# Peptides against a protein of PDB entry 4N7V: the designs that were tried, part 36

Target 1, 222 residues: chain A of PDB entry 4N7V
Amino acid sequence: TLRSITSPLVAHRLKPIRQKTKKAVVSILDSEEVCVELVKEYASQEYVKEVLQISSDGNTITIYYPNGGRGFPLADRPPSPTDNISRYSFDNLPEKYWRKYQYASRFVQLVRSKSPKITYFTRYAKCILMENSPGADFEVWFYDGVKIHKTEDFIQVIEKTGKSYTLKSESEVNSLKEEIKMYMDHANEGHRICLALESIISEEERKTRSAPFFPIIIGRKP

## One batch from the design tools (peptide; made by RFdiffusion4, then SolubleMPNN)

Design b1_p12_7_s1 (from b1_p12_7, 4 letters changed)
Fold by OpenDDE base, seed 4:
Structure b1_p12_7_s1 (fold): chain B 222 residues (1-222), chain A 12 residues (1-12)
Amino acid sequence: as target 1 above (222 residues)
Amino acid sequence: ELEEELREELAK
């Protein structure tokens, strides 16, 4: 099943963006829907031959073929759907579209990993919890120039000198210089706080059913 | 910067 490969993408709160590759253009629209435009080149002109429009919650996929399948010239936005529109739920998406959905999902996940959900200013750093899940990226920008980027898979450290390295295990973390450990400790504390705030705020959102509270900024730069 | 990262990721 598609679900065994990926979860429905989540594009809520993401800003509009349009990314072109050789074979496709992927967009997040103002509506927070995600569009995958499949592009083919004919006589030095690019045409959109197929469009997957995915709802912001990833659960509905609308597929259409511009200009009766003949293609529509690539523009600065997806072509509007006209005729022969197919609508699928996530679990009913034909297998032939799974790769394209995954493409959209990876795009959204990357955007989410770069989209601030919580910005928290401490005495020493600007901490940012990103939108991606599970295991949201967490960045700490210390005011003195040190940077720490935590992902689900690794921790990247950029020192004051500009020296950068990646840590992929606890043993490597434990082998850090004491000076760097101090930064890591602060980063971890900021991370804990952001996660706690995320939980609390999310619960309030659920209760109030109001407009999204995120993204949120806590504190200010000293 | 984000655009470049997206291109790299989508190229995988």
Scores: peptide ipSAE 0.026, ipTM 0.660, DockQ to the pose 0.307
Fold by OpenDDE base, seed 5:
Structure b1_p12_7_s1 (fold): chain B 222 residues (1-222), chain A 12 residues (1-12)
Amino acid sequence: as target 1 above (222 residues)
Amino acid sequence: ELEEELREELAK
């Protein structure tokens, strides 16, 4: 099943973006829907042959073929659907479209990993918890130039000198220089606080059923 | 950065 290889994408709170590659254009719209435009080139002109439009919660997929399948000239936005439209739920999406959905999902997840959910200013650093899940990315920009980037898979450290390295195990973390451990300790504390705030704010958001509280900024740069 | 990631995905 599609669910066995990916979960429904989540594009809520993401800013609009349009990214072109050689064979496709992927967009997050103002409506927070996600569009994948499949592009073909004829006589030095690019045409959109197929469009997958995915709802912001990932559960509904609308597929259409512009201009009766002849294609529509590539523009600065997806072409409008005509009369040959198919609508599917996530669990009923034909297998022929799974690869394209997976691509959209990966794109959205990447964007989420670069989208701030919580920005937290400490005495020593600017901390940012991102939107991706599970295991949201966490970045710490120390005011003295040190940077720590945590993902679910690794920790990247950039020292004052510009020296950069990646840590993938607890053993490697334990082998850090003492001065770097101090930065790591601060980063971990900031991370804990951001996760705690995320939980509290999310609960209040659920109770009030109002507009989204995120993204938020806590504190200010000294 | 995003462009590079997308190129790799579409090359599969």
Scores: peptide ipSAE 0.028, ipTM 0.677, DockQ to the pose 0.149
Fold by OpenDDE base, seed 1:
Structure b1_p12_7_s1 (fold): chain B 222 residues (1-222), chain A 12 residues (1-12)
Amino acid sequence: as target 1 above (222 residues)
Amino acid sequence: ELEEELREELAK
């Protein structure tokens, strides 16, 4: 099943974006829907031959073939659906579209990893918790130039000198110079706080059932 | 391959 391969994509709170590649254009719309336009080139003109429009919660996939399948010239936005539209639930999506859905999902997840959910200014750094899940990316931009980027898989460090390295185990983290450990400690504290705030704010969102509170900014640069 | 292209675009 598709579900065994990937979860429904989640595009909530993401800003509109349009990214063109050689074979496709992927867009997050103002509506937070995700569109995958499959592009073909004929006579030096690019045409959209197929569109997958995925709901913001990833559960509904609308597929259409512009201009009766003849294709529509590539523009600055997806072509509007007209007739002969197929609509599928996530669990009923034909297998032939699974790869394309996975690409959309991975794209959205990547965008989420670059989308601030919580921005937290400390005395020493700008901390950012991103939207991706599980294990949201966490970036710390120290005002003196040091940067720490935490992901589910690794920690990247950029020192003042420009020296950069990746840590993939606790052993490597424990082997850091004392000076760098101080930055790491601060980053970890900021991370803990952001996670705590995320939990609290999310609970309040659930209770109020109002417009989303995120993204949120806590404090300001000193 | 599409995924790699998309990743490259976002990395720019």
Scores: peptide ipSAE 0.030, ipTM 0.690, DockQ to the pose 0.153
Fold by OpenDDE base, seed 3:
Structure b1_p12_7_s1 (fold): chain B 222 residues (1-222), chain A 12 residues (1-12)
Amino acid sequence: as target 1 above (222 residues)
Amino acid sequence: ELEEELREELAK
């Protein structure tokens, strides 16, 4: 099943973006829908031959072939659907489209990992919890130049000198020099606070059924 | 930088 290889993509709260590759253009629209345009070159012109338009919650996929499959000239936005539109749910998407959906999903997940959900200013650092899940990326930019980037898989440290290294186990974290441990401790505290605030704010958002509260900024740079 | 990262990821 498609679900066995990927979950429905989630594009809520993401800013519009358009990324062109050789064979495709992937976009997040103002509506927070995601579009994959399949591009072919003919007579030195690029044409969109197929479009997958995915809802912001990833559950609905609309597929159409511009100009009856003849293609539409590549532009600065996806071509509008006209005729021969197919609509699928995530679980009913034909297998031939799974790879393209996965492509969109990976793109969205990457964008989410770079999209601030919570920005928290401490006395020493700017902390940022990102939108991706599970295990949202967490970045700490210390005002003195030290940077710590936490992901689900690793922790990257950039020291004042510019020296950078990646930690992939608790043993490596525990082997850090004392000076770096202080930064790590602060980063971990900021991370804990951001996660706590995310939970509290999400709960209030659920209760009020209002417009999204995120992204939010807590505090200000000293 | 984000665009470059996206290109690299999508090129895999």
Scores: peptide ipSAE 0.026, ipTM 0.663, DockQ to the pose 0.267

Design b1_p12_7_s2 (from b1_p12_7 with I2L E7R E8K)
Fold by OpenDDE base, seed 4:
Structure b1_p12_7_s2 (fold): chain B 222 residues (1-222), chain A 12 residues (1-12)
Amino acid sequence: as target 1 above (222 residues)
Amino acid sequence: ELEEELRKELEE
């Protein structure tokens, strides 16, 4: 099943963006829907032959073929859907579209990993919890120039000198220089706080059923 | 920057 490969994408709170690759253009619209435009080149002109329009919650996929499959010239936005539209739920999406959905999902996940959900200013650093999940990216920008970037898979450290390295295990983290460990400790504390705030705010958001509370900024740069 | 990262992610 598609669900065994990926979860429904979530594009809520993401800003509009349009990214072109050789074979596709992926967009997040103002509506927070995600569009994958499949591009073919004919006579030095690019045409959109197929469009997957995915709802912001990833659960509905609308597929259409511009000009009856003849294609529509690539423009600065997806072509409007025609009368020949197929609509699928996530769990009923034909297998032939799974790769294209994954394409959209990976794009959204990448955008989410760079989209601030919580910005938290401490005495020493600007901490940012990103929108991606599970295991949201967490960045710490220390005011003295040190940067720590935590992902689900690794921790990247950039020291004051500009020296950068990646840590992929607890053993490597434990082998850090004492001065770097202090930065890591602060980063971890900031991370804990952001996760706690995320939980609390999300719960209140659920209860109020109002407009999104995120993104949120806690504190100010000293 | 995002485009480059996207390319890497989508080509995997």
Scores: peptide ipSAE 0.026, ipTM 0.672, DockQ to the pose 0.240
Fold by OpenDDE base, seed 2:
Formats: C-alpha cells, sequence, structure tokens
Structure b1_p12_7_s2 (fold): chain B 222 residues (1-222), chain A 12 residues (1-12)
C-alpha cells in the first residue's frame, strides 16, 4: 500500500514556493495545496501534460490532464483543471501515481525541515525547531559562531574554526571535548524547552480552535 | 539547495 511507503504529506503553515526541474515543477500554493506538474518539451516549448494537486493535509489527490491531454504551456502557476479530472483519497490512489506522490511528499518534508516552527533566543544562541516530523530538525546558532544541527539521524557540529563533523551515536557524543560539551548541553536544553513549548502551545491551539499559533518567536537576541 | 535536492528526487 501507499501508506506502507509514505504518510500523507502535510503542507500546513508552509510558505508558497515553486521549484522547476527538467521533468517537473512542484509548487506549494497560497492555499497550502501541493501541485506536481509533469513537463514535456516540444519544439523548444515546455508543456504541462499531467498535474497532481494534493490537499494541504495530503489526504485528497486530484489528477488532471490539461487541454484534453495535449498539454498546456508551462506558466508561472499550475494550469486550471478543465477536463479528464480524477479525485482520489490517499488510500485509494492508483499505484501508477505513487512515485509522483512520493516525490511531492519528499519535497514537502524537505521544505518542512527548513521551515521554522519555534525560534527561541537564549543568552548564548538562536535556537530553531523546524516543522518536519517525526523528530523535527533543531538548529542552534551560537552568537560566537558555533553551530549545532540536530536531526533524527545525526548531530552536526561546526566549530568556531570552521571545523565540522557529524555524530551518529551516543558514544561519539560522550567522547566530545569538554568545551564542545558545553555547547551541546546548551543546545539540548534549548531543544527540550522548544519541545515542551510546542506541546503546550499545540494543546492550546486544539482547545481554542483558532488560527495557528505557529510559527512563534520567543525572546530576542541579547 | 532546495532546488538541487528536488532535482535529485526527480532523477532517481
Amino acid sequence: as target 1 above (222 residues)
Amino acid sequence: ELEEELRKELEE
């Protein structure tokens, strides 16, 4: 099943973006829907032959073939659906479209990993919790130039000298120099606080049923 | 950076 390969994409709170490659254009719209335009070139003109329009919650996929399948000239936005429109739920999406959905999902996840959800200024650093899930990316930019980037899979450290390295195990973290451990400790504390705040704020969002509280900025640079 | 990652996803 598609679900065994990927979860429904989530594009909520993402800013509009349009990225073009040779074969496709992927967009996050103002509506937070995601569109994949499949592009073909004929006589030095690019045409959109197929469009996958995915809802912001990833659960609904609308597929259409512009201009009766003849294609529509590539523009600055996806062409409007006119004919040959199919609508699917995530769990009923035909297998032939799974790869394209996966592409959209991976793109959205990438954007999310670079989209701030919580920005927290401490005495020593700017901490940023990103939108991706599970295991959101967490970045710490120390004012003295040190940077720590935590992902679900690794921790990357960039020291003042520009020296960079990646930690992939607990043992490697425990083997850090004492001076680096100080930065790591601060990063971990900031991370804990951001996660706690995320939980509390999300709960309040649920209760109030109001507009999203995120992204949020806490504090300011000293 | 984002565009480069997108390219890789389409070409794989």
Scores: peptide ipSAE 0.028, ipTM 0.686, DockQ to the pose 0.160
Fold by OpenDDE base, seed 3:
Structure b1_p12_7_s2 (fold): chain B 222 residues (1-222), chain A 12 residues (1-12)
Amino acid sequence: as target 1 above (222 residues)
Amino acid sequence: ELEEELRKELEE
């Protein structure tokens, strides 16, 4: 099943973006829908032959073939849907479209990892919790130039000197210089606070059924 | 940098 290899993409709160590759264009629209345009070249002109339009929650996929399958000239936005459209749920998506969905999902996940959900200014640093999941990226930009970037897979440290290294295990974290441990401690505290705030705010969103509270900024740069 | 990362992710 598609679900066994990927989860429905989540494009909520993401800013519009359009990324072109050789064979495809992937976009997040103003509506927060995601479009995958399959591109073919003919007579030195690029045409969109197929479009997958995915809902912001990833659960609905609308597929259409512009200009009756003949293709529509590539433009700065996806071509308008035709009358010959197919609509699928995530779990009913034909296997032939799974790869394209996966590309859309990976694209969205990457964008999410670069999209601030919570920005928290401390006395010493700007802390940012990103939108991606599971295990959202967390960045700490210390005002003195030190940077710590936490992901689900690793921790990257950039020191004042510009020296950069990656930590992939707890043992490596424990072997850090005392000076760096102080930065790590502050980063971890900021991370804890951001996660706590995310939980509280998300719960309030659920209760009130109001417009999204995120992204949110807590505090100000000193 | 983001654009390049996105390109690589989609083509690999």
Scores: peptide ipSAE 0.027, ipTM 0.676, DockQ to the pose 0.218
Fold by OpenDDE base, seed 1:
Structure b1_p12_7_s2 (fold): chain B 222 residues (1-222), chain A 12 residues (1-12)
Amino acid sequence: as target 1 above (222 residues)
Amino acid sequence: ELEEELRKELEE
């Protein structure tokens, strides 16, 4: 099943973006829907041959073939759907479209990993919790130049000297120089606080049933 | 393939 390969993408709270490759253009629309335009080149002109439009919650996929399958010239936005539109639920998406959905999902996840959900200014650093899940990326930009980037898979450290390295295990973290451990401790504290705030605010959002509270900024640079 | 290209675009 598609679900065994990927979860429904989540594009809520993401800003509009349009990224082009040779074979496709992926967009997040103002509506927070995600569009994958499959592009073909003919006579030095690019045409959109197929469009997957995915709802913001990832559960509905609308597929259409512009201009009756003849293609529509690539523009600054997806071509409007016309006739012969196919609509699928996530669990009913034909297998032939799974790869394209997966690419859309990964794209959205990448965008989410770069989208601030909580910005938290401490005495020493600017901390940012991102939108991706599970295990949201967490970045700490210390005012003195040190940077720590935490992901689900690794921790990247950039020291004042510009030296950069990646930690992938607890053993490696424990082997850090004492001065770097201090930065790591602060980063971890900021991370904990951001996660706590996320939980509290999310609960309030659920209760209020109002517009999204995120993204939020806590404090200001000293 | 597409994923790698998209990733590169976003990382730039």
Scores: peptide ipSAE 0.028, ipTM 0.666, DockQ to the pose 0.197

Design b1_p12_7_s3 (from b1_p12_7 with I2L E4K E12K)
Fold by OpenDDE base, seed 3:
Structure b1_p12_7_s3 (fold): chain B 222 residues (1-222), chain A 12 residues (1-12)
Amino acid sequence: as target 1 above (222 residues)
Amino acid sequence: ELEKELEEELEK
């Protein structure tokens, strides 16, 4: 099943973006829908031959072939759908489209990892919890130039000198210089606070059933 | 940066 290789993408709260590659253009629209335009070159002109339009919650996929499959000239936005439109649920998406969906999902996940959900200013740093899941990225920008970037897979440290290194185990974290451990401790505390706030705010958001509360900014730069 | 990452994903 498609679900065995990917989860439905989640594009809520993401800013619009359009990214062109050689074979495709992927977009997040103002509506927070995601479009994958499959591009083919013919006579030195690029044409969109196929479009996958995915709902913001990833559960609905609309597929159409511009100009009856002849293609539509590549423009600054996806071509409008024609009358030949197929609509699928996530679980009913034909296998031939799974790779394209997975591509869209990976793109969205990447964008989410760079999209602030919570910005928290401390006395020493700007802390940012990102939108991606599971295990949202967490960045700490210390005002003195030190940076710590936590992901589900690793921790990257950039020291004042510009020296950069990646930690992938607890053993490596424990072997850090004492000075760096102080930064790590502060980063971890900021991370804990952001996760706590995310939980509290998400619960209130659920209760109110109103417009999204995120992204939020807590405090201000000193 | 995003373009390079996407191209790498498509090549897989």
Scores: peptide ipSAE 0.032, ipTM 0.696, DockQ to the pose 0.138
Fold by OpenDDE base, seed 2:
Structure b1_p12_7_s3 (fold): chain B 222 residues (1-222), chain A 12 residues (1-12)
Amino acid sequence: as target 1 above (222 residues)
Amino acid sequence: ELEKELEEELEK
């Protein structure tokens, strides 16, 4: 099943963006819908021959073929659906479209990993919890130049000297120099606080059913 | 980098 390969994409709170490749253009719209335009080139002109429009929650996929499949000239936005429109739920999406959905999903995941959800200024650093899930990316930019980037898979450290390295196990973390451990401890504390705030704020958001509370900024640079 | 990863998904 598609679900065994990927979860429904989530594009909520993401800013509009349009990314072109040779074969496709992927966009997040103002509506937070995601569009994949499949592009073909004929006589030095690019045409959109197929469009997947995915809802912001990833659960509804609308597929259409511009101009009865003849294609529509590539523009600065997806062409409007006119004919040959099909609508699917995530779990009923035909297998022939799974790769294209995955394309959209990976794009959204990457955007989310670079989209701040919580920005927290401490005495020593700017901490940023990103939108991706599970295991949101967490970045710490120390004011003295040290950077720590935590993902679900690794921790990357950039020291004042510019020396950079990646840690992939607890053993490696425990083997850090004492000076670096101090930065790591601060990063971990900031991370804990951001996760706690995320939980608390999300709960309040659920209760009030108001507009999204995120992204948020806590504190300011000293 | 983003473009490269996207292309990999389409080439599967």
Scores: peptide ipSAE 0.034, ipTM 0.708, DockQ to the pose 0.110
Fold by OpenDDE base, seed 5:
Structure b1_p12_7_s3 (fold): chain B 222 residues (1-222), chain A 12 residues (1-12)
Amino acid sequence: as target 1 above (222 residues)
Amino acid sequence: ELEKELEEELEK
């Protein structure tokens, strides 16, 4: 099943973006829907031959073929659906479209990993918890120039000197210089606080059932 | 990095 490969994409709270590649254009619209435009070149002109439009919650996929499959000239936005429109739920999406859906999902996840959900200013650093899940990215920008970037898979450290390295195991973390461990400790504390705040705010948001509370900024730069 | 992987997938 598609669900065994990926979960429904979640584009809520993401800003509009349009990213072109050689054979496709992927967009997050103002409506927070996600569009994948499949592009082909003919006579030095690019045409959109197929469009997958995915709802913000990832559960509905609308597929259409512009201009009866002849294609529509590539523009600054997806072409409007006219004919040959099919609508699917996530669990009923034909297998031939799974790869394209997965592409959209991975793109959205990438955007989420770069989209601030919580910005928290401490005495020593600007901490940012991102939107991606599970295991949201967490960045710490220390005011003295040190940077720590945590992902589910690794921790990247950039020291004052510009020296950069990646840690992928607990052993590597434990082997850090004492001065770097101090930064790591602060980063971990900021991370804990952001996760706690995320939980509290999300619960209140659920109860209120109104406009989203995120993204949120806590504190200010000293 | 992920963008590069995605480009390769769509080129197939």
Scores: peptide ipSAE 0.032, ipTM 0.703, DockQ to the pose 0.100
Fold by OpenDDE base, seed 4:
Structure b1_p12_7_s3 (fold): chain B 222 residues (1-222), chain A 12 residues (1-12)
Amino acid sequence: as target 1 above (222 residues)
Amino acid sequence: ELEKELEEELEK
């Protein structure tokens, strides 16, 4: 099943963006829907031959073929659906569209990993918890120039000198220089706080059932 | 930058 490969994408709170590649254009719309436009080139003109429009919660996929499948000239936004529209739920999506859905999902995941959910200013750093899940990216920009980027898979450190390295195990983290460990300790504390705030705010958001509370900024740069 | 990163993600 598709669900065994990926979960429904979540594009809530993401800003509109349009990313063109050789074979596709992927967009997050103002409506927070996600569109994958499959592009073909004919006589030095690019045409959109197929569009997958995915709901913001990833659960509904609308597929249409512009101009009766003949294609519509590539523009600055997806072509509007006209007729011969197919609508699927996530669990009923035909297998032939799974790769295209995965493409959209990976794009959204990437955008989410770059989208601040919580910005927390400490005495020493700007901490940012991103929107991606599970294991949201966490960035710490120390005011002295040190940067720590935590992902689910690794920790990247950029020192004041510009020296950059990646840590992929706890052993490597434990082998850090003492001065870097101090930065890591602060980063970890900021991370803990952001996760705690995320939990609390999310719970209140659920209870109020109002407009999203995120993104949120805590504190200010000194 | 995002395109490059996307290509890398698609290669996973």
Scores: peptide ipSAE 0.030, ipTM 0.675, DockQ to the pose 0.165

Design b1_p12_7_s4 (from b1_p12_7, 4 letters changed)
Fold by OpenDDE base, seed 5:
Structure b1_p12_7_s4 (fold): chain B 222 residues (1-222), chain A 12 residues (1-12)
Amino acid sequence: as target 1 above (222 residues)
Amino acid sequence: ELDEELEEELAK
């Protein structure tokens, strides 16, 4: 099943973006829908031959072939759907489209990993918890130039000198210089606080059923 | 086919 490969993509709260590659253009629209435009080149002109339009919650996929399948000239936005439209739920999406959906999903996940959900200013650093899940990325920008980037898979450290390295195990973390451990301790504390705030705010958001509370900024730069 | 190429481009 498609679900065994990927979960439905989630594009809520993401800003509009359009990214072109050689064979496709992927967009997050103002509506927070996601569009994958499949591009072919003919006579030095690029044409959109197929479009997957995915709802913001990832559960509905609309597929159409512009201009009766002949293609529509590539523009600054996806072409409008024609009358020949197929609409699928996530669990009913034909297998032939799974790779394209997965492409969209990975793109959205990447954007989420770069989209601030909580920005928290401490005495020493600007901390940012991102939108991706599970295991949201967490960045700490210390005011003195040190940077720590935590992901589900690794921790990247950039020291004042510009020295950069990646840590992938607890043993490597334990082998850090004492001065770097101080930064790591602060980063971990900021991370804990952001996760706690995320939980509390999300619960209140659920209760009020109002507009999204995120993204939020806590504190200010000293 | 095209889908494999797309994933490679995304990874860049």
Scores: peptide ipSAE 0.040, ipTM 0.727, DockQ to the pose 0.063
Fold by OpenDDE base, seed 1:
Structure b1_p12_7_s4 (fold): chain B 222 residues (1-222), chain A 12 residues (1-12)
Amino acid sequence: as target 1 above (222 residues)
Amino acid sequence: ELDEELEEELAK
């Protein structure tokens, strides 16, 4: 099933973006819907042959073929659905579209990994918890130039000298020089605080059922 | 792959 490959994409709180590649254009709309435009080139002109429009919660997929399948010239926005529109639920999406959905999902996940959910300024660093899940990316930009980037898979460190390295295990983390461990300790504390705030704020959102509180900024650069 | 290409573009 599609669900065994990926979960429904979540585009909530993401800013509009349009990203062109060689074979496709993927967009997050103002409505937070996601559009994948499949692009073909004919006589040095690019045409949109197929569009997948996915709801912000990923559960509804609308597929259409612009201009009766003949294609519509690539523009600065997806072509409007006019005819031959099919609507699917996530669990009823034909297998032939799974790869395209997965592409959209990965794109959204990537955007989420670069979208601040919580920005937290400490005495020493700017900490950013991103929107992606599970295991949201966490970046720490120390004011002295050190950077730590935590993902679910690794920790990247950029030292003042510009030396960069990646840590993939706790043993490697434990083997760090004492001076860099201090940065790591601070990063970890900032991470803990951001996760705690996320939990508290999310609970308040649930209770109030109002407009989303995220993204938020806590503190300011000294 | 298209996925990798997209990632590269977003990294710019």
Scores: peptide ipSAE 0.036, ipTM 0.708, DockQ to the pose 0.156
Fold by OpenDDE base, seed 2:
Structure b1_p12_7_s4 (fold): chain B 222 residues (1-222), chain A 12 residues (1-12)
Amino acid sequence: as target 1 above (222 residues)
Amino acid sequence: ELDEELEEELAK
């Protein structure tokens, strides 16, 4: 099943963006829908031959073939759907479209990993919890130049000297120099606080059913 | 921001 490969993409709170490659253009629209335009070149002109439009919650996929399948000239936005539109739920998406959906999903996840959800200023650092899930990226920019980037898979450290290294196990973390451990401790505390705030704010969102509270900024740069 | 790995997924 598609679900065994990927979960429905989530484009909520993401800013509009349009990225072009040789074979496709992927967009997040103002509506927070995601569009994959499949591009074909003919006579030095690029045409959109197929469009997958995915809802912001990833659960609905609308597929259409512009201009009756003849293609529509590539523009600065996806072509409007006309005729022969197919609509699928995530679980009913034909297998032939799974890779294209995965493409959209991975793009959205990438954007989410770079989209601040919570920004938290401490005495020593700017901490940022990103939108991606599970295991949101967490960045700590210390005012003295040290940077720590935590992902689900690793921790990257950039020291004042510019020396950079990656930690992939708890053993490696435990082997850090004491001076670096101090930065790590601060980063971990900031991370804990951001996760706690995320939980609290999310609960309030559930209760109020109002406009999203995120992104949020806590504190200010000293 | 463009991930080259994404394009490879479409090429398959």
Scores: peptide ipSAE 0.046, ipTM 0.758, DockQ to the pose 0.106
Fold by OpenDDE base, seed 3:
Structure b1_p12_7_s4 (fold): chain B 222 residues (1-222), chain A 12 residues (1-12)
Amino acid sequence: as target 1 above (222 residues)
Amino acid sequence: ELDEELEEELAK
């Protein structure tokens, strides 16, 4: 099943973006929908031959072939669909479209990993919890130049000298020199606070059923 | 933002 290889993408709260590659253009629209435009080159002109338009919650996929399948010239936005469209739910998406959906999902996940959800200023650092899930990225920018970037898979440290290294196990973290451990301790505390606040605020969002509270900024740079 | 690895997913 498609669900066995990816989860429905989530594009809520993401800013619009349009990214072109050789074979495709992927966009997050103002509506927070995601569009994958499949591009073919013919006579030195790029044409959009196929479009996957995915809802912001990833559960609805609309597929259409511009200009009756003849293709539409690539522009600064996806071509408008015609009456020749197919609509699928996530679980009913034909297998031939799975790789294209997965492409969109990975793109969205990457954007989410770079999209601030909570910005928290401490006395020593700017802490940022990102939108991706599970295991949201967490970045700490210390005002003295040290940076710590936590992901689900690793921790990257950039020291004052510019020295950079990646830690992939608790053993490696425990082997850090004392000075760096102090930064790590502060980063971990900031991370804990951001996760706690995310939980509290998300619960309030659920209760109020209002517009999204995120992204939020807590505190200010000294 | 996108790299070649992501685009490989579009390859048949």
Scores: peptide ipSAE 0.049, ipTM 0.772, DockQ to the pose 0.092

